# Designs tried in a protein design run: peptides against a protein of PDB entry 4Y8H. Part 113

Target 1, 196 residues: chain A of PDB entry 4Y8H
Amino acid sequence: TSIMAVTFKDGVILGADSRTTTGAYIANRVTDKLTRVHDKIWCCRSGSAADTQAIADIVQYHLELYTSQYGTPSTETAASVFKELCYENKDNLTAGIIVAGYDDKNKGEVYTIPLGGSVHKLPYAIAGSGSTFIYGYCDKNFRENMSKEETVDFIKHSLSQAIKWDGSSGGVIRMVVLTAAGVERLIFYPDEYEQL

## One batch from the design tools (peptide; made by RFdiffusion4, then SolubleMPNN)

Design b2_p29_5_s4 (from b2_p29_5, 16 letters changed)
Fold by OpenDDE base, seed 3:
Formats: structure tokens, sequence, C-alpha cells
Structure b2_p29_5_s4 (fold): chain B 196 residues (1-196), chain A 29 residues (1-29)
């Protein structure tokens, strides 16, 4: 798995590979790595498919309940909900979560919640088995306030590199763009990103 | 390690946490 979320000038973009197999081995990994928990709050999931699905379901419900009572939640609120679930149950969960969202007040935000349930607000975050191969690349190439196109390219190149070295990553690259304009879903195929 | 299924312990824990969170949320003004 290779997942990431990147803040940019107009919001935030989440990206993920789609592989759930390694060779002939079918892993019980997260299949829907980019998951909606609110209109413009999404997450990247890694680890146990069952664990992260349960967490995401609860978060989605909680944010719906929140919305019905108090209006649209902030990305920070969503991250807090994830954190509470992950931290309070850390001994029984295998979950790595990146929370990303957009709202008019805070613009694009990214929160990473690694194993253990800590929460870290960052300009961008990477996770999954493939992330270990691209820390250097991302650190070198990330810039604040990139354009949408620059950010898409950054994510595409980053995940491409991760896929090259991580046997557990591959397939298509999916992205979700969250901005004031709405939600946009992107997909890139191996023929496109493998040559990068 | 990646679990094949949600363990009973995890399920119970998440439910308990969820319950507490809902109660807290509904108690807000």
Amino acid sequence: as target 1 above (196 residues)
Amino acid sequence: MIANELSEEAKKGLEETHKKMVEKLLSLP
C-alpha cells in the first residue's frame, strides 16, 4: 500500500495505489484506500481492512450525527474522531489513517494517524508499506501552495516511485481532489505513471 | 499484522468508544 495526502493552494489531494495482492498471494488489505467520511473530508487507509473499515464507518456516522446537530464538521474534528477511536483501541487495531479535508475557513488540511493513535497535522503525509521508499523524494520535491496540476504530478511521481520498489503497491493510482469547487476523482493507469 | 476479520475485542472496544463519543456529542449545547 502507498497512500498520501497533500495540501495545496486550493485545497487538498488524497492519493492511493489500488493493489491488494502480492504475486499469487491475496492479502486481506484495504481495497477502498480512499474513503469518504464526509462531503469534503476523506481518509486514506492502511493496515487491516476490517479494522479500518469499522473505524471509517463509525467516523462517517459520527460526522453525520455531528452535522445534524451542529453543522459541517472541520477536518480537525474528523481527525479527532479518528484519533479517539484509534488511540482508545490501539491494542486491538492495526490501522494507519491519513485524514484530509477542505473547508472554506481552514482550506486544505492533512492529519496523519499512525499506529498507536497519535495525531499529527502536516502539510502532507505519506503512509503504507511503499512510503518508506519515498520519504526522501517527497521531502525534496514537496512545496507549499502548489497548483492543482503540480500537486497531481507530485503525487503521481511519488506514488510511482513507491510502486516501483514496493511489491505490495501497484495497479492504478486514484486521487481525490477536495476544493471549494467540490470533489473530483482522478485515476491514472500504469502505462502513464510507470514511465515517470 | 493484517487481521482477516475484526476481532471481538476490537469490535467491543470500538463500540464502547463510539457510545461514549455519541453521548458526549449529544450533550453539547
Scores: peptide ipSAE 0.622, ipTM 0.885, DockQ to the pose 0.550
Fold by OpenDDE base, seed 2:
Structure b2_p29_5_s4 (fold): chain B 196 residues (1-196), chain A 29 residues (1-29)
Amino acid sequence: as target 1 above (196 residues)
Amino acid sequence: MIANELSEEAKKGLEETHKKMVEKLLSLP
């Protein structure tokens, strides 16, 4: 898996590959690793598909319940819910999650939750087996307050490199753009990003 | 991402954590 979320001038963009593996083998199944937990709060999932889906389902339900009681939750609140589930169940889960969201007050925010259930707020985050290959690239090329187009390009190039070197990553690159204007889904196919 | 099944231990643990979180949320004004 190769996943990332990047804050930018107008909000935040999440990105992910779609490859699913069975142990050391590449599976034919394509997985959507970008998951909605609230209108403008999404997450990137790595590790166990079943574990992370179960967590995300609970978070989605909890945030709906939260909304009914207190109104729209912040991204930080969503991250805290993920953290609680991951930390309290760390011995039974294989889950690496990046939480990203947008609201008018806080703009785009990114929280990374690695194995163990710690939470870290960052301007951008990368995770998954493919991320190990692109820490250097991302550190060199990330800039704060990029445009939407610059950020899409940054994510596309980053994930393309991760996929190139990580056998556990591949398929399509999906992105979700969260801004004041709403939610936008993007998809890029191998014949495009492999040429980068 | 690894394709696998959710373990019973994980399922029970998540459900218990969720239950506690819901109780806490609903107990607040």
Scores: peptide ipSAE 0.694, ipTM 0.950, DockQ to the pose 0.845
Fold by OpenDDE base, seed 5:
Structure b2_p29_5_s4 (fold): chain B 196 residues (1-196), chain A 29 residues (1-29)
Amino acid sequence: as target 1 above (196 residues)
Amino acid sequence: MIANELSEEAKKGLEETHKKMVEKLLSLP
């Protein structure tokens, strides 16, 4: 698995590979790696498919309940919900989550919740087995306030490198763009990104 | 072996956490 979320000038973009590995592992891997929990709040999932699906379902329900009572939740609120679920149950879960969202006040935000249930607000986050191979590349090439196109290219190149070296990553690259204009879904195929 | 479902411990824990969170949310002024 290779997943990431990147803040940029106009919002935030989430990206993920699509490979599902079911080898000799304790739990099935996540298939829907980019998951909606609210209109403009999404997450990247890694680890156990069952664990992260249960968490995401609860978060989605909780945010709907929140909306009915108090209006649209912030990305920070969503991250807090994920954190509480992951931290309070860390001994029984295998879950790595990146929360990303957009609102007019806070613009694009990214929160990473690794194993153990800690939460970290970052300008961008990477996770999954493929992330180990691209920490250096991302650190060198990330810039704040990139354009949409620059950010798409950054994610495409980053995930391409991760896929190149990580046997557990591959397939298509999917992206979700969250801005004031709405939600946009992108897809890139191996014949394109393998040449990078 | 590949687990296709939540463990009983995980399921119970998540349900309990969710319940507490809902109670907290509904108790806000």
Scores: peptide ipSAE 0.586, ipTM 0.877, DockQ to the pose 0.511
Fold by OpenDDE base, seed 1:
Structure b2_p29_5_s4 (fold): chain B 196 residues (1-196), chain A 29 residues (1-29)
Amino acid sequence: as target 1 above (196 residues)
Amino acid sequence: MIANELSEEAKKGLEETHKKMVEKLLSLP
């Protein structure tokens, strides 16, 4: 698995590979690695498919309940819900979560919740088995306030490198763009990103 | 290896946390 979320000038973009197999062995890993928990709040999931799905379902419920009572939740609120679930159950879960969202007040935000249930607000985050291969690349190439195009390219190149070296990553690259204009879903196929 | 199912302990724990969080959320003005 290779997942990431990147804040940029106009919002935030989440990206993920789509592989759920390791050679001849089919792993019961997260398939829907980019998961909606609110209109403009999404998450990247790594680890146990069952664990992260259960967490995401609860978060989605809580954010709907929150919305009915208090209006649209902030990305920070969503991250706090994820954090509470992950931290209080850290001994029984295998879950790595990146929470990303956009609102007019806070713009694009990214929160990473690694194993153990800590929460960290960052301008961008990477996770999954493939992330170990691209920390250096991301650190060197990330810039704040990039354009949408620059950010898409950054994510595409980053995940391409992760996929190149991580046998547990591959398939298509999916992205979700969250801005004031709305939600946009992107997909890139191996024939395109393998040549990068 | 990565866990491939939700354990009973995880189910119970998440349920308990979920319940507490709902109560907290509903208690807010």
Scores: peptide ipSAE 0.593, ipTM 0.878, DockQ to the pose 0.563

Design b2_p29_6_s1 (from b2_p29_6, 14 letters changed)
Fold by OpenDDE base, seed 4:
Structure b2_p29_6_s1 (fold): chain B 196 residues (1-196), chain A 29 residues (1-29)
Amino acid sequence: as target 1 above (196 residues)
Amino acid sequence: MSLEEIAAALGVPVEVVRAIEAGTFEEWL
């Protein structure tokens, strides 16, 4: 897996590859690693497909209940729910989560929750097996308050590089753009990003 | 979809698909 979330001028963009592995086999299944937990709060998932899906489902449920009682939750609130679940179950979970969301007050926010259930608020985050190959690239190329287009390009190039070096990453690149205007899903195919 | 169709779509042997369905193979992201 190669996943990332990047804050930018108008919100936040999540990105992920789509490769799934099963044991020693690499499946080029078009897996969706970008999961909605609220209208404008999403997560990137790495690790066990089952574990991360279970966590995301629980968070989604909690945020639905929260919304019914208190209104729209903040991204921080969502990250706190993820953190609690990941920390309390750390001995039984293999889950790396990036939480990203947009609201009018806080704009785009990113929270990374690595194995162990710590939480870190960052301007951008990368995770998954492919992330190890792109820490240097991302550090050199990330800028605060990029445009949507610049951010899409940054994510596309970053994930392309991760996929190039990580045998456990590949397939399509999916993105979710969260802004005041709404939610936008993007997809980029190998023929495009492999040429970068 | 048949197991064969799923296997073809995933690029894995049919036995892997069967193992996934049986819960003996864990899917990893």
Scores: peptide ipSAE 0.420, ipTM 0.745, DockQ to the pose 0.508; fails the geometry check
Fold by OpenDDE base, seed 5:
Structure b2_p29_6_s1 (fold): chain B 196 residues (1-196), chain A 29 residues (1-29)
Amino acid sequence: as target 1 above (196 residues)
Amino acid sequence: MSLEEIAAALGVPVEVVRAIEAGTFEEWL
């Protein structure tokens, strides 16, 4: 897996590859690693597909309940729920999560929750097996307050490099853009990003 | 590469790599 979330001028963009591994076999399956937990709060998933899906489902339910009682939750609240689940169940779960969301007060925010269930607020986060290959690239090329287009390009190039070097990453690149204007899903195919 | 080196390179626990090699691990993202 190669996943990332990047804050930018108008919000936040999540990005992910789509490759999955079943046992020793790398499946060319188009998996959606970008999961909605609220209207403008999404997550990137790495690790066990079952574990991360279970966590995301619980969080989604919790945030729906929260919304009915208190109104729209903040991204920080969502990250706290993820953190609690990941930390309290760390001995039984293998999950790496990036939480990203947009609201009018806080704009785009990113929280990374690595194995073990710590939580870290960052201007951008990368995770998954492919992330190890792009720390240097991301550090060099990330800028605060990029445009949407610049951020899409940054994520596309970053994930392309991760996929190039990580055999456990590949397929399509999916993105979710969260802004005041709404939610937008993007998809990029190998024929495009492999040439970068 | 050792199992530990693979695990480190992938950023996953050694147990996960072992399970993947053994074909006993479920779908992994």
Scores: peptide ipSAE 0.387, ipTM 0.737, DockQ to the pose 0.325; fails the geometry check
Fold by OpenDDE base, seed 1:
Structure b2_p29_6_s1 (fold): chain B 196 residues (1-196), chain A 29 residues (1-29)
Amino acid sequence: as target 1 above (196 residues)
Amino acid sequence: MSLEEIAAALGVPVEVVRAIEAGTFEEWL
């Protein structure tokens, strides 16, 4: 897996590859590693598919309950729920989560929750097995308050590089753009990003 | 999509797809 989330001028963009490993098989299963937990709060998932799905399902349910009682939760609230679940169950979970969301007050925010269940707020985060190959690239090329187009390009190039080196990453690059305007899903195919 | 179509699309054996759907095959992201 190669996943990332990047804050930008108008919000946040999540990005992910789509490759799933099943035992001895690398399946280009078009796995959607970008999971909605609320209207404008999403997560990137790495590690155990089952573990991360279970966590995301619980968080989604929790945020629905929260909404019914208190209104729309903040991204920080969502991250705290993820953190609690990951930390309390750290001995039984293999999960790496990036939480990203947009609201009018806080704009785009990114929280990374690595294995162990710590939480870190960052301007951008990368995770998954492919992330190790792109720390340098991302650090060099990330800028604060990029445009949507610049951010899409940054994520596309970053994930392209991760996919190039990580055998457990590949397939399509999916993105979710979260802004005041709403939610936008993007998809980029190998023929496009492999040429970068 | 049929299991066969999914398997073909993924480039994996049909048995893998069946195991995934049955929850008997570990998936890793």
Scores: peptide ipSAE 0.417, ipTM 0.759, DockQ to the pose 0.452; fails the geometry check
Fold by OpenDDE base, seed 3:
Structure b2_p29_6_s1 (fold): chain B 196 residues (1-196), chain A 29 residues (1-29)
Amino acid sequence: as target 1 above (196 residues)
Amino acid sequence: MSLEEIAAALGVPVEVVRAIEAGTFEEWL
């Protein structure tokens, strides 16, 4: 897996590859590693598909309950729920999560929750097996307050590089753009990003 | 190949390779 979330001028963009390891082989499955937990709060998932799905489902449920009682939760609140679940169950879970969300008060925010259940708020985060190949690239190329287009390009190039070197990453690149305007899903195919 | 070599080739943790070989691994992102 190669996943990332990047804050930008107008919000936040999540990105992910779609490759999955199943049984004894790696498959270019059209797996959606970008998971909605609230209208404008999403997560990137790495690690166990079952574990990360279970966590995301529980978080989604909690945020629905929260919404019914208190209104729309903040991204920080969502990250806190993820953190609590991942930390309290760390002995039974293999989950790496990036939480990203947008609200009018806080704008785009990114929280990374690596294995073990710590939480870190960052301007951008990368995770998954492919992330090790792109720390240097991301550090050199990330800028605060990029445009949507610049951020899409940054994510596309970053994930393309990760996929190039990480045997467990590949398939399509999916993105979710979270802004005041709403939610937008993007998809990029190998014929486009492999040539970057 | 050793488990470590396979893990390196696949870009996954060794424990994942072990689980795959043991037939206890279903799906990994």
Scores: peptide ipSAE 0.373, ipTM 0.751, DockQ to the pose 0.360; fails the geometry check

Design b2_p29_6_s2 (from b2_p29_6, 12 letters changed)
Fold by OpenDDE base, seed 3:
Structure b2_p29_6_s2 (fold): chain B 196 residues (1-196), chain A 29 residues (1-29)
Amino acid sequence: as target 1 above (196 residues)
Amino acid sequence: MSVAEIAKELGVPEEVVRLILAGKYEEFL
């Protein structure tokens, strides 16, 4: 897996590859690793598909209940719920999660929750097996307050590089753009990003 | 054999080897 979330001037963009590993082989299965937990709060998932899906489902349910009582939760609140679940169940979970969201008060925010259930707020985060190949690239090329287009390009190039070197990453690149204007899903196919 | 050595022999990523060694046969992202 190669996943990332990047804050930019108008909000946040999540990005992910779609490759799934099953047992002793790399499956050509196209998986959506970008998961909605609230209207403008999403997560990137790495690790066990079952574990991360269960966590996301619980968070989604919690945030629905929260919304019914208190209104729209903040991204920080969502990250806290993820953190609590991941930390309290660390011995039984294989889950690396990036939480990203947008609201009018806080704008785009990114929280990374690696294995073990710590939580870190960052201007951008990368995770998954492919992330090890792109720390240097991302550090060099990330800028604060990029445009949407610049951020899409940054993510596309970053994930393309990760996919190039990580056999556990591949397929399509999916993105979710979270801004005041709403939610936008993007998809990029190998014929495009492999040429970068 | 190290994970890296096994990965080389099998021609698969190290992550796949780790999954095999851990007995993980579920879908993994």
Scores: peptide ipSAE 0.345, ipTM 0.681, DockQ to the pose 0.348; fails the geometry check
Fold by OpenDDE base, seed 4:
Structure b2_p29_6_s2 (fold): chain B 196 residues (1-196), chain A 29 residues (1-29)
Amino acid sequence: as target 1 above (196 residues)
Amino acid sequence: MSVAEIAKELGVPEEVVRLILAGKYEEFL
């Protein structure tokens, strides 16, 4: 897996490859690792497909209940729910989560929750097995307050590099753009990103 | 925390918590 979320001028963009593995084998080339937990709060998932889906389902349910009582939750609130689940069950879970969301007050925010269940608020986050190959690239190329287009390109190039080196990453690159304007899903195919 | 404690704290069904703890590692992302 190669996943990332990047804050930018108008919000946040999540990105992911789509490869799913069973042991050393590719089981699925089109898995969606970007999961909605609220209208403008999404997560990137790495690790156990079952564990991360269950966690996301719990969070989504919690945030729906929260919304009915208190209104739209903050991204921080969502990250706190993820953190609690991941930390309290760290011995039984294989889950790496990036939480990203947009609201009018806080704009785009990113929270990374690695194995162990710590939580870190960052301007951008990368995770998954492919992330190890692109720490340097991302650090050198990330800029605050990029445009949407610049951010899409940054993510596309970053994930392309991760996929190039990580056998556990591949397929399509999916993105979700979260802004005041709404939610936009993007997809990029190998023929495009492999040439970058 | 126990399944019941987690479910209660988060206000979610226990069955959902059990799915996490079951630890199905058939597919990895």
Scores: peptide ipSAE 0.304, ipTM 0.662, DockQ to the pose 0.314; fails the geometry check
Fold by OpenDDE base, seed 5:
Structure b2_p29_6_s2 (fold): chain B 196 residues (1-196), chain A 29 residues (1-29)
Amino acid sequence: as target 1 above (196 residues)
Amino acid sequence: MSVAEIAKELGVPEEVVRLILAGKYEEFL
């Protein structure tokens, strides 16, 4: 897996590859690792598909209940729910989560929750087995307050490099853009990103 | 061979190796 979330001038963009492994290593390129937990709060998933899906489902339910009682939750609130689940169940879970969301008050925010259930707020986050190959690239090329197009390009190049070197990453690159204007899903195919 | 060595040879994460060794055929991201 190669996943990331990047804050930019108008909000936040999540990105992910689509490869999964099953059994003695059967690769699939279909999986959507970008998961909605609220209208403008999404997550990137790495680790066990079952574990991360279960966590996301519980968070989604919790945030729906929260909304009915208290109104729209903040991204920080969502990250706190993820943290609680990941930390309290860390001995039984294999889950790495990046939480990203947009609201008018806080704009785009990113919270990373690695194995163990700690939480870290960052301007951008990378995770998954492919992330180890792109720490240097991301650190060199990330800029605050990029445009949508610049941010899409940054994520595309970053994930392309991760996929190039990580045998457990590949398939399509999916993105979710969260802004005041709404939610937009993007998809990029190997023929495009492999040439970068 | 260690889990790390097997992971390197197969080009997969260590966690995938652990899943294989445990006989788990669950989907891993």
Scores: peptide ipSAE 0.339, ipTM 0.668, DockQ to the pose 0.357; fails the geometry check
Fold by OpenDDE base, seed 2:
Structure b2_p29_6_s2 (fold): chain B 196 residues (1-196), chain A 29 residues (1-29)
Amino acid sequence: as target 1 above (196 residues)
Amino acid sequence: MSVAEIAKELGVPEEVVRLILAGKYEEFL
């Protein structure tokens, strides 16, 4: 897996590859690792598909209940729920989560929750087995308050490099753009990003 | 070979190797 979320001028963009491993096989190239937990709060998933899906489902349900009682939750609130689940169940879970969201007050925010259930608020986060290959690239090329287009390109190039070197990453690159204007899903195919 | 060596050879996370060795065929991201 190669996943990332990047804050930018107008919000936040999540990105992910789509490859999954089933047993000894690296065959699935269509898995959606970008998961909605609220209208403008999404997460990137790495680790056990079952574990991360279960966590995301619980969070989604919690946030729906929260919304019905108190209104739209903040991204921080969502990250806190993820953190609590991951930390309290760390002995039974293999989950790395990046939470990203947009609201009018806080704009785009990114929270990374690595194995163990710590939480870190960052301007951008990368995770998954492919992230090891792109720490240097991302550190060198990330800029705060990029445009949407610059951020899409940054993510595309980053994930392309991760996929190139990580056998556990591949397939399509999916992105979710969260801004005041709404939610936009993007997809880029190998023929587009392999040439970068 | 160690789990780490197998993971390196296969280009997969160590967690995947551990799951395979444990006989778990769960999907891993």
Scores: peptide ipSAE 0.312, ipTM 0.654, DockQ to the pose 0.345; fails the geometry check

Design b2_p29_6_s3 (from b2_p29_6, 13 letters changed)
Fold by OpenDDE base, seed 4:
Structure b2_p29_6_s3 (fold): chain B 196 residues (1-196), chain A 29 residues (1-29)
Amino acid sequence: as target 1 above (196 residues)
Amino acid sequence: MSLEEIAEALGVPVEVVEAILAGTYEEFL
């Protein structure tokens, strides 16, 4: 897996590859690693598909209940719920989560929750097996307050590089753009990103 | 659908479909 979330001028963009593995088998599946937990709060998932899906489902349910009682939760609140689940179950989970969301007050925010259930607020985060290959690239090329287009390109290039080097990453690149205007899903195919 | 048809639809080998049905298939992202 190669996943990332990047804050930008108008919000946040999540990105992911779509490759799934089982043992030694690489499935070039169009797996969706970008999961909605609230209208403008999403997560990137790495690790066990089952574990991360279960966590995301619980968080989604929690945030629905929260919304009914208190109104729209903050991204920080969502990250706290993820953190609690990941930390309390760390001995039985293989889950790396990036939480990203947009609201009018806080704008785009990113929280990374690695194995073990710590939480870190960052301007951008990368995770998954492919992330190891792109730390240097991302550090060099990330800028605060990029445009949507610049951020899409940054994510596309970053994930393309991760996929190039990580045998456990591949397929399509999916993105979710979270802004005041709403939610937008993007998809980029190998024929495009492999040429970068 | 046959196992082969399911396998084709999922883009996986038939043995993966069998593992899914047996509950022994583990996906890793």
Scores: peptide ipSAE 0.372, ipTM 0.754, DockQ to the pose 0.536; fails the geometry check
Fold by OpenDDE base, seed 5:
Order: structure tokens, then C-alpha cells, then sequence
Structure b2_p29_6_s3 (fold): chain B 196 residues (1-196), chain A 29 residues (1-29)
């Protein structure tokens, strides 16, 4: 897996590859690793597909209940729910999660929750087995307050490099853009990003 | 689609498709 979330001028963009493995076998299945937990709060998933989906489902339910009682939750609140679930169950879960969301007050925010269930707020986050190959690239090329287009290009190039070197990453690149204007899903195919 | 057609489309063995349908397929992201 190669996943990332990047804050930018108008909000936040999540990105992910789509490769799935079972044991040592690489499945050509196109997996969606970008999961909605609220209208403008999404997550990137790495690790056990079952574990991360279960966590996301619980969070989604919790945030729906929260919304009905208290109104729209903050991204921080969502990250806290993820953190508690991951930390309390860390001995039984294999989950690496990046939480990203947009609201009018806080704009785009990113929280990374690595194995063990710690939580870290960052301007951008990368995770998964492919992330190891792109720490240097991301550090050199990330800028605060990029445009949407610049951020899409940054994520596309970053994930392309991760996929190039990580056998556990591949398929399509998916993105979710969260802004005041709404939610937008993007998809990029190998014929495009392999040439970068 | 047949299981074989699904397997071919996904580029996986038929056994993987069967495991998915049985709910026993373990995926790692």
C-alpha cells in the first residue's frame, strides 16, 4: 500500500493506490482504500482490509450518531475515535490509518494513526509499505498552500514513485478532494502515472 | 459472469474468487 493525505490552499486531498495482496500473492483487484466516515471526513487505509474496514464502519456509525445529537463532528473528533479504537485493540489489529477532513473553521486537516494507535496532526502524511520510498521526495516537494492542481500533481508523482519501487503497491491511483465546494473523486490509470 | 470469467477479469486464481464469495478471503492493503 501507498497512501497519503495533503493539506492545500482550499482543503485536503487523500490519495491511494489500489493493489491488494493475500499472503504473498498480489491480486489484480482494484481496491478502494479511501473510505468515507462522514461527508467531508475520509480516511486512507493500510494493513488488514477486514480490520481497517471494521474500524471505519464503527467510526462512521459513531460520527452519524454524533451528528444526530451534536451536529457535524470536527476532523479532530473523528481522529480521536479512530485513535481510541486502534489503541485499545492494537494487539488484535493490523491497521495504519490516515484521517483527513475539511470544515470551514479548521479548513483541511490531516491526522496519521500508525500501528500502535498514536495520533499525529501533520500538514501532510504518507503511510503504507510504499511510503518508505518517498519520504525524501515528499519532503523536498511538499509546499504549504498549494493549488488543487499542484497538490494533485504532487500526490500523483509521489504515489507513482512509491508504486514504482514497492511491489505491494500498484493499480490505479485514487484521490478524494475535500473543500468547501464539496467532495470530488479522481482516478488515474497506470498508462498515465507510470510515465512520470 | 462465471467464476472463471471473474477470475480472469481480476487476474486471480479461481480459488481466490471462491474464497471471496465464501467470505474467507484475507486481504492485506
Amino acid sequence: as target 1 above (196 residues)
Amino acid sequence: MSLEEIAEALGVPVEVVEAILAGTYEEFL
Scores: peptide ipSAE 0.375, ipTM 0.759, DockQ to the pose 0.490; fails the geometry check
Fold by OpenDDE base, seed 2:
Structure b2_p29_6_s3 (fold): chain B 196 residues (1-196), chain A 29 residues (1-29)
Amino acid sequence: as target 1 above (196 residues)
Amino acid sequence: MSLEEIAEALGVPVEVVEAILAGTYEEFL
């Protein structure tokens, strides 16, 4: 897996590859690793497909209940729910999560929740097996308050490099753009990103 | 259908089909 989320001037963009593995087998299945837990709160998933899906389902349900009682949750609140689940169940779960969301007060925010269930607020986060290949690239090329287009390009180039080197990453690159204007899903195919 | 036919139809190894049937199939991201 190669996943990332990047804050930018107008909000946040999540990005992910789509490869799924089982043991030594690379599935031809195109997996969606970008998962909605609220209208403008999404996550990137790495680790066990089942574990991360279960966690995301619980969080989604929790945030629905929260909304009915208290109104729209903050991204921080969502990250706290993820953190609690991941930390309290760390002995039985293999889950790496990046939580990203947009609201009018806080704008785009990114929270990374690695194995063990710690939580870290960052201007951008990368995770998954492919992330090890792109730390240097991301550190060099990330800028705060990029445009949407600059951020899409940054994510596309970053994930393209991760996929190039990580056998556990591949398929399509998906993105979700979260802004005041709404939610936009993007998809980029190998024929495009392999040429970068 | 045989396990081999199912595997071929799905484009997966036979071992994956066996794991699914055994309830031991695990996917990782």
Scores: peptide ipSAE 0.378, ipTM 0.765, DockQ to the pose 0.701; fails the geometry check
Fold by OpenDDE base, seed 1:
Structure b2_p29_6_s3 (fold): chain B 196 residues (1-196), chain A 29 residues (1-29)
Amino acid sequence: as target 1 above (196 residues)
Amino acid sequence: MSLEEIAEALGVPVEVVEAILAGTYEEFL
């Protein structure tokens, strides 16, 4: 897996590859690793498909209940719920999660939750087996308050490089853009991003 | 169908078919 989330001028963008593996076998299945937990709060998933889906489902339910009682949750609140689930169950979970969201008060925010269930707020985050290949690239090329287009290009190039080097990453690149204007899904195919 | 025939039809190794039938198949992202 190669996943990332990047804050930018108008919000946040999540990105992910789509490759699924089982043991040493690369499955042909294309997986959506970008998962909605609230209208403008999403996550990137790495690790066990089942574990991360279960966690996301619980968080989604919790945030729905929260909304009915207290109004729209913040991204920080969502990250806290993820953190509690990942930390309390760390002995039985294989889950790496990036939480990203947008609201009018806090704008775009990113929280990374690696194995073990710690939580870290960052201007951008990368994770998954492919992320090890692009730390240097991302550090050199990330800028605060980029445009939407610059951020899409940054994510596309970053994930393309991760996929190039990581045998456990590949397929399509998916993105989700979260802004005041709403939610936008993007998809890029190998024939496009392999040429970058 | 044999496990090999199922594996061929699914385009997966026989070991994957065995894991599915055993309920131990795990997918990783």
Scores: peptide ipSAE 0.382, ipTM 0.765, DockQ to the pose 0.759; fails the geometry check

